# Peptides against a protein of PDB entry 5FRP: the designs that were tried, part 4

Target 1, 225 residues: chain A of PDB entry 5FRP
Amino acid sequence: VEWTESIPQIIATREDISKELNQALAKTFIDSDPRVRRTSVMIFNKVPVTEIWKNITNKAIYTSLLHLAREKHKEVRELCINTMAKFYSNSLNEIERTYQNKEIWEIIDTIPSTLYNLYYINDLNINEQVDSVIFEYLLPFEPDNDKRVHRLLTVLSHFDKKAFTSFFAFNARQIKISFAISKYIDFSKFLNNQESMSSSQGPIVMNKYNQTLQWLASGLSDSTK

## One batch from the design tools (peptide; made by RFdiffusion4, then SolubleMPNN)

Design b2_p20_3_s4 (from b2_p20_3, 11 letters changed)
Fold by OpenDDE base, seed 3:
Structure b2_p20_3_s4 (fold): chain B 225 residues (1-225), chain A 20 residues (1-20)
Amino acid sequence: as target 1 above (225 residues)
Amino acid sequence: MNTTERKEALKKLKELEKKA
């Protein structure tokens, strides 16, 4: 009988702690000190995704996280971009969609669009980072075709028009990169063959090789045009 | 936030990290 009376108190205590945490985190995400904002973002990296969803219930915190993707402070921005992409992937893998968490999912589902929209900033460093997180977290390598297609459809289902445009541009760039890498390998093999290098084709292949290297070294930024 | 409020808020974040 005594243990049943303790349950409401335990629940109430948890609710109080959760409220205070949400209030604190909402403030720290918008603090003027970038170190404080960084610490706020790091919570999403240090705490398991299941515990984040359980304890962080204020939607404003998630909105604030997404806004930091356009943060002026470079370190905070870079951390945020990686964090939100990873958090999105982990959420898809580990968090069930329920009626209770619907409002949070509505925000989280915009993460892919938020990331793809960063391409419009036309910053090479941002573009490279977005490319990286897409390959690592949004559309990771998946050998199962059904899972891969399902993930792709999930990512695309919440795109805005701008994100779709960026997505198609990115895919076009991937094709070009794949082609360039393939050619680079072929050229490298050719160049490693002494007999081939002494042939009339040697200078031509060398020129193409150099062009390929230059294109790859340029950060692939011009391939979307 | 003022300095005191900031310290308290950061303390709450650390508490969450320890419980997880």
Scores: peptide ipSAE 0.484, ipTM 0.928, DockQ to the pose 0.013
Fold by OpenDDE base, seed 4:
Structure b2_p20_3_s4 (fold): chain B 225 residues (1-225), chain A 20 residues (1-20)
Amino acid sequence: as target 1 above (225 residues)
Amino acid sequence: MNTTERKEALKKLKELEKKA
């Protein structure tokens, strides 16, 4: 009997902690200091996804997280992009859809669109990061066909028009990149063969190789910047 | 947030991180 009476107090304590946490996070996510905003984002990285969903119940916090994807501060933005993508993936894997968490899921389900819409900023660094998180978290390698298809359909089912357009453009670009890489490999093999280099085709292949390299280089952000 | 509010908020975040 005594243990049953303690349950409400424990629940109440948790609720109180949750309330305070939500209030704090809601403020820190919009703080003028980028370090404070960074710290807020890091909560989603440090705390297990199940605990996040349990303790963070204010939908405004999730909305604020998504907004930081367009943050002016580069470090915060980059962290946010990685964080939200990872959080999305973890949520899909670990969190069930219930009536109670429906409103939060409605926000989380927009993460893919939010990420794909970042391509319209036309920033090479952002594009590269978005590419990375798509392959790592949104559409990860999955050997099981059913799971892979299910994930893809889940991602696409909440796309806005802009996200779809971006998605198709991204895929088109990936095809081109893959083609270029394949050609690069072929050219490299050719160039490593001295007999081939001495042939009449040598200069032609060299020219194509250089063009391919230039194209690849132009599409990649400077890793040193 | 003012300095005091910020400090308190950050403290709460740290507490959460320690419990996780």
Scores: peptide ipSAE 0.494, ipTM 0.931, DockQ to the pose 0.014
Fold by OpenDDE base, seed 2:
Structure b2_p20_3_s4 (fold): chain B 225 residues (1-225), chain A 20 residues (1-20)
Amino acid sequence: as target 1 above (225 residues)
Amino acid sequence: MNTTERKEALKKLKELEKKA
């Protein structure tokens, strides 16, 4: 009998905690101090995805998270981009779509579009980070064809026009990079062969090799900037 | 947020992290 009386209090306490948490996070995500905003983003990294979906019910928090992808503060922005991509992937893997969570899913489903739209900022560091999170979290390597196609369709299903354009541009760039790398390897093999270097083609291959290196280097962010 | 509100909010976030 005594344990039954404790259940309402436990439930009430949990509801109160949830309410207080949502109120706190809603404020901390938009705080003027970047350190406070950073701490807010870190909640999504430290707390299991299932617990986040259970306890964070205020849509504004998720919207605020997505907005930080365009944050002026570099460290907060970078953290946010990684966090939202990971959170998206974890949500797809672990959270069932229900009527109750539909409105939150509508926001989460925009994460891929939000990330691809960052390419329009035309910042090399941002582009590299977006490339990285796409390969790691949005479109990870999947040996099962059906699962891979399903994930791809899920990612694309909520794209805006700009995201589609960026997606195609990204893929085109990847093909070009892969081709360039392949050629680089071929050139390197050629240059390492003394017989090939002594041929009339030696200088031509050397020039192409240098051009390929310059092209590859121009697409990579200087780690020193 | 004012300083007091900020401290309280951050405390709540830390409590969540410990329970998870």
Scores: peptide ipSAE 0.488, ipTM 0.930, DockQ to the pose 0.013
Fold by OpenDDE base, seed 5:
Structure b2_p20_3_s4 (fold): chain B 225 residues (1-225), chain A 20 residues (1-20)
Amino acid sequence: as target 1 above (225 residues)
Amino acid sequence: MNTTERKEALKKLKELEKKA
């Protein structure tokens, strides 16, 4: 009986806290100071996903988070991209779809499209980051075929046309990169063999090796940027 | 946000972080 009386107070307190939090976050996400925006994004990294979904109920906050992926401030943008990808993955793993959270899920389900659309900016640094978060969070390695396919279908089910296009382009690139790396390894083995290097094939292999390295390097961002 | 509003908002964010 005593526990039942405490529940309303706890609920009320939580509701009040939630309201204040939502109001605060809605403002901080759009603040002119990038440090404030950064702090807002970090909430999604520091707070467990279950608590985020419970306490952040204003859909505008999630929309604002997604918009920061294209903001001008580099540090905030990079943080946002990592954060939203991770948050998406955690949400898929830990949050059930209910009637109550449907509107939030409608926004969260657009995260993959949002990320894949960043490829159209044609920035190598952004591309590398998007590549990274796709492999780490959106489409992670999964040995279970059913789980892997289910995740893939979930990701693709909310794609816009542009995201689909970039997705296929990305996969094509990945295959090429994988092939290039494989060749690099083979070439390296060949180059380590003195007898092979002295052969007529030596210069040809060396040339192909260099071309492969150049191609790989051209797809990477400038470390100085 | 003005300075006061910003300070209050950031305080609320910090409170959330501590509870987690």
Scores: peptide ipSAE 0.491, ipTM 0.930, DockQ to the pose 0.014; fails the geometry check

## One batch from the design tools (peptide; made by RFdiffusion4, then SolubleMPNN)

Design b2_p21_1_s1
Fold by OpenDDE base, seed 1:
Structure b2_p21_1_s1 (fold): chain B 225 residues (1-225), chain A 21 residues (1-21)
Amino acid sequence: as target 1 above (225 residues)
Amino acid sequence: MKEQEEKEKKLLEEERKREEE
């Protein structure tokens, strides 16, 4: 733990990190102690993306980071999912593709596929987190149409077959959620009118309102369980 | 919470095994 906690400061103060230090750091991502794995992931949050790419040259570190997306320890996994999504977005914005960094980019370009593949676990907490990081980091809202299309094509260009299928299912789910929210709003407006509530349609709309709420709630995780 | 965490750990391990096959 303490050794790994010193690494962000070492990266910030040194222009070149030894091969031996990179090899030692790679071992901390597979450590049996979840606190060591957590601290290792936190390096990617504490150090600027440009300094990570400059100083962390061992590809095994990046591969090991991606494997922690399927970590059995909840806190480490949740931290890893947020970290890798943010790191991907920052890398696309700030890191040029060169001959020297090609092997690292080949790993980083698999982050979108790695994240979309988490939907196959069929866990509501994981699904909510993956939804969040997609909207925040992978496919953020971009008003420029050409930039938005370019970002989308970049994300899709390295998808495996499973990730592409998951992407289609995600978009279909978002359309259904949007439609359900629209119905919820319309039913709420109807039920807020006393004349409408006293009509023969009042009980019918109330039933549809409750069904819509139950459907929307069924897609949410229970934070208490 | 605890039951959900155990279910999640099991699902993650089952998915990992399917990716190694």
Scores: peptide ipSAE 0.032, ipTM 0.658, DockQ to the pose 0.053; fails the geometry check
Fold by OpenDDE base, seed 3:
Parts: C-alpha cells; structure tokens; sequence
Structure b2_p21_1_s1 (fold): chain B 225 residues (1-225), chain A 21 residues (1-21)
C-alpha cells in the first residue's frame, strides 16, 4: 500500500521512470490486497494523462488496469471503470499517436470494447455505471457534427463482435428510455392540470403515468441493497 | 449492499468461467 501511494509523487518528480519501477508497478495491479489494487488505479486519476503516457511505458500496467473492470471487489471495479473511461477520453484529446506509443494505444483503444462487454454480466449497477461513463467520457455530447462522428468512429473502430452487439442494444434501450421520459413529462403536465384530471381521460392518463414510472424504475438498480 | 456485492461477485465469476471455455 504505502509504496504504491508514493508512485504519483515519483511520477510527478521524475522525468523518467525506470524499467524496474514500471515492473514493480505492474505487480501492484494484481496484488491480493484490494487496497493495493485501488491505490494502483488511483495513479491514473492523480497523475495527468500526459505524464502517465510519458512515464508508464510497460504495457502490462495498461492491460492490468483493463482487467480490473471485472474485479470482484466492488469499490475497485467501480473506480476502475470510471478511471479507464476518463483515461480513454483524456488520451484521445491530449495524446498524439506516434510510433513509440503504438503498443499502448493498441491497448487503450480496447477500453470502449472492454466497457461495452460489461453489459453481458447483466448486473443493473454495472449497467448504470457503464451507461454513465459512456455519456460522460466515451461519447460525450459534442455539438460539432464532424467531431461527434469522428469520436463515434474512433470508439467503434476497435470493437469486438460482442461490444458491437452491446452497442446496438444500448442505443435501442436509450431510444426507449427517451420515449418513456417524453411520455412521463406529457403525463405529468396533464396530471398537473386540474381540468384535465377531472376529465374522463384523468384515470386513463394516471394509469399510463404509473406504468411509465414502473417501467423507468425497473431499469434502475436498488441503491438500498 | 452485501447481497448485491455477493451477486456481483457470482456474476463476475460466471463470466470468467464462460471466457475460459
């Protein structure tokens, strides 16, 4: 733990990290102690993306980061999913593709596939987290059409077959959610009007409202369990 | 929380087994 906690400071103070330090850091991602694994993931959150790419040259570190997306320890997994998604987005924005970093990019380009493959676990908490990081980091809102298309093509270009299938399922779900939210708003407006509520349509709209709420709620994780 | 964590651990273990087959 303590050694791994010192790594962000070492990266910030040293221009070049030894091969030995990179090898030692790679071992911390597979440590039996979840606190060590957590601290290892936190390096990617605490250190600027440019400094990570400069100083962390061992591909095994990046591969090991991606494996933690399927970590049994919830806190480590959740941290890893957020961290890798953010790191992917920052890398796309700030890191040029060079001959020297090609092998690292080959790993980082699999982050979208790694994340979309988590939907096959069929866990609502994981699904919600993956949904969130997709909208925040992978496919953020971009008003420029050309930039938005370029980002989409970049994300899709390294998908495996499973991730591609998951992507279509996700988009189909988002359309359904959007439609349900639109209907929820319409029903809410109707129900907030006293004249409309007193009409023969009042009970019908109330029933549709409740059904829409139940459907929306059924797609959410139970935060209490 | 505990039940959900156990469920997630089980699901992740089942996925790992399916990737090894």
Amino acid sequence: as target 1 above (225 residues)
Amino acid sequence: MKEQEEKEKKLLEEERKREEE
Scores: peptide ipSAE 0.031, ipTM 0.645, DockQ to the pose 0.054; fails the geometry check
Fold by OpenDDE base, seed 4:
Structure b2_p21_1_s1 (fold): chain B 225 residues (1-225), chain A 21 residues (1-21)
Amino acid sequence: as target 1 above (225 residues)
Amino acid sequence: MKEQEEKEKKLLEEERKREEE
């Protein structure tokens, strides 16, 4: 733990990290102690993306980071998913594609596929987290149409077949959710009107409201359990 | 929380097995 906690400072102070340090760091991502793995993931959050790309040259570190998206330890997994999504976005924004970094980019370009493949686990907490990081980091809201399309094409260009399937399923789900929310709002407005509630449509709308609410709720994880 | 974490660990293990096959 303490050794791994010192790594961000070492990366920030050194222009080049020894091969041995990179190899030692790679081992911390697969350490049996989840605290060590957590601390290792935190390096990607504490160190600027440019310094990570400069100093972390061992491909195994990036590969190991991606594997932690399927970590059994919830906190490490959740941290990893957020970290890798953010790191992907920052890399797209700040890191040029060069011959020297090509091999790292080949790994980083798989982050979208890695994240979309988490939907196959069929866990609601994971699904919600993946939904969140998609909207925050992978496909953020971009008012510029050309930038938005370019980002989308970049994300899709490295998809495996499973990720494409998940992507289409995700989008179809989002459309359904949006439609359900719109209906929920409309039904809520109707039910808040006493004249409307006293009408012959009142009971019918109440039933549709309850069905819509139940459908929306069924897609949410129980954070209390 | 604990029950959900156990379910999630199980799902992750089942998914890992499906990727190894």
Scores: peptide ipSAE 0.033, ipTM 0.655, DockQ to the pose 0.052; fails the geometry check
Fold by OpenDDE base, seed 2:
Structure b2_p21_1_s1 (fold): chain B 225 residues (1-225), chain A 21 residues (1-21)
Amino acid sequence: as target 1 above (225 residues)
Amino acid sequence: MKEQEEKEKKLLEEERKREEE
């Protein structure tokens, strides 16, 4: 733990990180102690993306980071998912593609597939987290059409077949949610009108309202469980 | 919480095994 906690400061001081230090750091991502794994992931959050790419040259570190997306320890996994998504976005924005960094980019370009493949676990908490990081980091709101299309094409360009399937399922789910929310609003407006509620349609709309609410609620994780 | 965490740990282990096969 303490050794790994010192690494962000070492990287930040721009000291040449030895090959041995990179190898030692790679081992911390697979440590049996979840605190060590957590601290290792936190390096990617505490150190600027440019300094990470400059100083962390061992491919095994990046590969091991991506594997922690399927970590059994919830806190480590959740941290990893957020970290890798943010790191991907920052890398796209700040890191040029060169011949020298090609091999690291080959790993980083798999982050979108790695994240979209988490939907196959069929866990509501994981699904909500993946939904969140998609909107925040992978496909953020971009008003410029060319930039938005370029980002989309970049994200999709390294998708495996499973990730494409998840991508289409995700988009179809978002359309369904949007439609359900629209219906919820319309039904709420109808039911708030006393004359409408007293009409022959009142009970029918109330039933549809309840069904819509139940459907919307069924897609949410129970944070209490 | 505890039951959901155990379920999630099991699902993640089963997925990992399917990726190693």
Scores: peptide ipSAE 0.030, ipTM 0.645, DockQ to the pose 0.054; fails the geometry check

Design b2_p21_3_s3
Fold by OpenDDE base, seed 5:
Structure b2_p21_3_s3 (fold): chain B 225 residues (1-225), chain A 21 residues (1-21)
Amino acid sequence: as target 1 above (225 residues)
Amino acid sequence: MEREEEEERRRKELEELLKKE
């Protein structure tokens, strides 16, 4: 009986502690020390996605995580880009959309736009990283067609106009790369065949060809005797 | 310094709580 009567007070105290911890954590994302910001981002990478969604209820934390994708410190930015992409993918796989988590989902659903908008910075290292996290986390290879289409539609459904433009530009680039690789293979095969014709076998084949022509010419002359 | 150390402590405490649930 006494244990059951203490439960409401324990729950209330735990909620208050959780609120204070969330408020403290929100400040650490804007800390002047890159090490503090790095350690804050690492929570999203080291803690199971389910526990993050359960215990991190302050929207400002998620918003601040997304802002670190454009921070000045290279290592923290790179970590943040990988972490938010992975966190988005894990959230889509493991977190149900409920009424209670709707407002956090409204932020998390902007991660794809946030990442695709990094292409407008026109930094080669950022572009390579964004390319990588797209293939690993946002739009991973999925052999199931329905799952792949559903993931694609989910990602696209929250795109801003700039993210759509980047998405089409990215896909057009990948098609061009694929075509260039195909042509490189074709050219390599062709050159290898010409090298094979110019190899030590080339003169041998040419000699056999000339012998065949001489034999045909002599056979035609014997038909006239 | 003291506030940053306290915020770092609270963050570690949160990271540990999130791993134990």
Scores: peptide ipSAE 0.054, ipTM 0.581, DockQ to the pose 0.037; fails the geometry check
Fold by OpenDDE base, seed 1:
Structure b2_p21_3_s3 (fold): chain B 225 residues (1-225), chain A 21 residues (1-21)
Amino acid sequence: as target 1 above (225 residues)
Amino acid sequence: MEREEEEERRRKELEELLKKE
């Protein structure tokens, strides 16, 4: 733990990180202690993306980071999912594609597939987290149409067959949620009108409102689990 | 069970990659 906690400061102060330091750091991502793995993931949050790409040259570190997205330890997994999504977005914005960094980019370009493949775990907490990081980091809201399309094409260009299937399922789910929210609003407006509520349609709309709420709530995680 | 076995397989594959470098 303490050794790994010193790494962000070492990266920030040294332009030349030895091969031995990279090899020692790579071992911390596969450590049996979840606190060591957590601290290792936190390096990617504490160090600027440009300094990570400059100083972390061992490809096994990036591969190991991506593997932690599926680990059993909830805190480390959740931290890893947020960290890799943010790191992907920052890398696309700040890191040029060169001959020297090609092998690292081949790994980083698999982050979108890695994240979309988490939907196959069929866990509500994981699904909500993946939904969140998609909207925040992978496919953020962009008002410029050309930039938005370019980002979408970049994300899709490295998809495996499973990630494409998850992507289409995700989009179909979002359309259904949007429709359900629209209906919830319409039913709420109707039920807030006393004349409408006292009409022959009042009980019918109340039933549809309750069904819509139950459907929306069934897609939410239990924050107590 | 199947997920834990796959996680363990991947961990071993990473350990073998780290031994080759």
Scores: peptide ipSAE 0.017, ipTM 0.496, DockQ to the pose 0.090
Fold by OpenDDE base, seed 2:
Structure b2_p21_3_s3 (fold): chain B 225 residues (1-225), chain A 21 residues (1-21)
Amino acid sequence: as target 1 above (225 residues)
Amino acid sequence: MEREEEEERRRKELEELLKKE
């Protein structure tokens, strides 16, 4: 733990990290103690993306980070999912593709596939987290059409077949949720009008409103579990 | 069972990669 906690400061103060330090850091991502793994993931959050790319040259560290997205330990997994999504977004924005960093980019370019493949776990908490990091980091709101399309094409260009399937399923789900929310609003407006409530449609709209609420609620994770 | 075996397999593959570098 203490050694791994010192790494962010070492990376910030040294121009180059030795091969031996990279190899020792790689081992901390597979440590049996979840606190060591957590601290290792936190390096990617505490150190600027540019300094990570300069100083972390061992490919196994990046591969290990991506692997922790499927870890049993909830806190480490959740931290890893957020960390890798943010690191991907920051890398796309701040890191140039060079011949020297090509092999690290080959790993980082798999982050979108790694995240979309988590939907196959069929866990509601994981699904909600993946939904969140997609909107925050992978495919953030971009008003510029060319930038938005370029980001989308970059994210999709390294998808495996399973990630494409999850991507289409995700988008189809989002359209359904948006439609359900629109209908919920329409039904709520109708039911807030006393004349509309007293009409022959009042009971029918009330039933549709309740069904829409139940459907929306069934897609939410229980924040208490 | 299958998920735990897949996680353990991937951990071993990663440990072997870390031993080869």
Scores: peptide ipSAE 0.017, ipTM 0.494, DockQ to the pose 0.090
Fold by OpenDDE base, seed 4:
Structure b2_p21_3_s3 (fold): chain B 225 residues (1-225), chain A 21 residues (1-21)
Amino acid sequence: as target 1 above (225 residues)
Amino acid sequence: MEREEEEERRRKELEELLKKE
């Protein structure tokens, strides 16, 4: 733990991390102690993306980071999913594609597929987290249409067949959720009007409102687990 | 150059696929 906690400072103070340090760091991502793995993932959050790309040259570190998305330890997994999504976004924004960094980019470009493939685990907590990091980091809200389309195409260009299938399923779900929320709002407005509630439609709308709420609630994870 | 062209090629191939669906 303490050794791995020192790594962000070492990266920030040294222009070149030795091959041996990169090899030692690579081992910390596969350490038996989840605290060591956690601290290793935190390097990607504590060090600027440019300094990570400069100093972390061992591709096994990036590959190991991506593998932690399927980690058994909940906290390490959750941290990893957020970290890799953020790191992908920052890399797309700040890191140029060069000859020298190609092998790392080939790994980083698999982050979207890695994340979308987590939906096949069929875990509600994982699904919600993946949904969150998609909207925050992978496909953030971009008001510029050309930038938004370019980002979308970049993300999709490296998808495997499973990630594509997951992407379409995700979008179809989001459309359904959006429709359900819109209907919930419409029904809520209707039910807040006393004249409308006293009408022959009042009981019908109340039933549809309750069905909409039940459907929306069924898609939420139990935050108590 | 060649890699930006290959990424642009893959992007165009994907745009073509998305236009056909």
Scores: peptide ipSAE 0.000, ipTM 0.314, DockQ to the pose 0.017

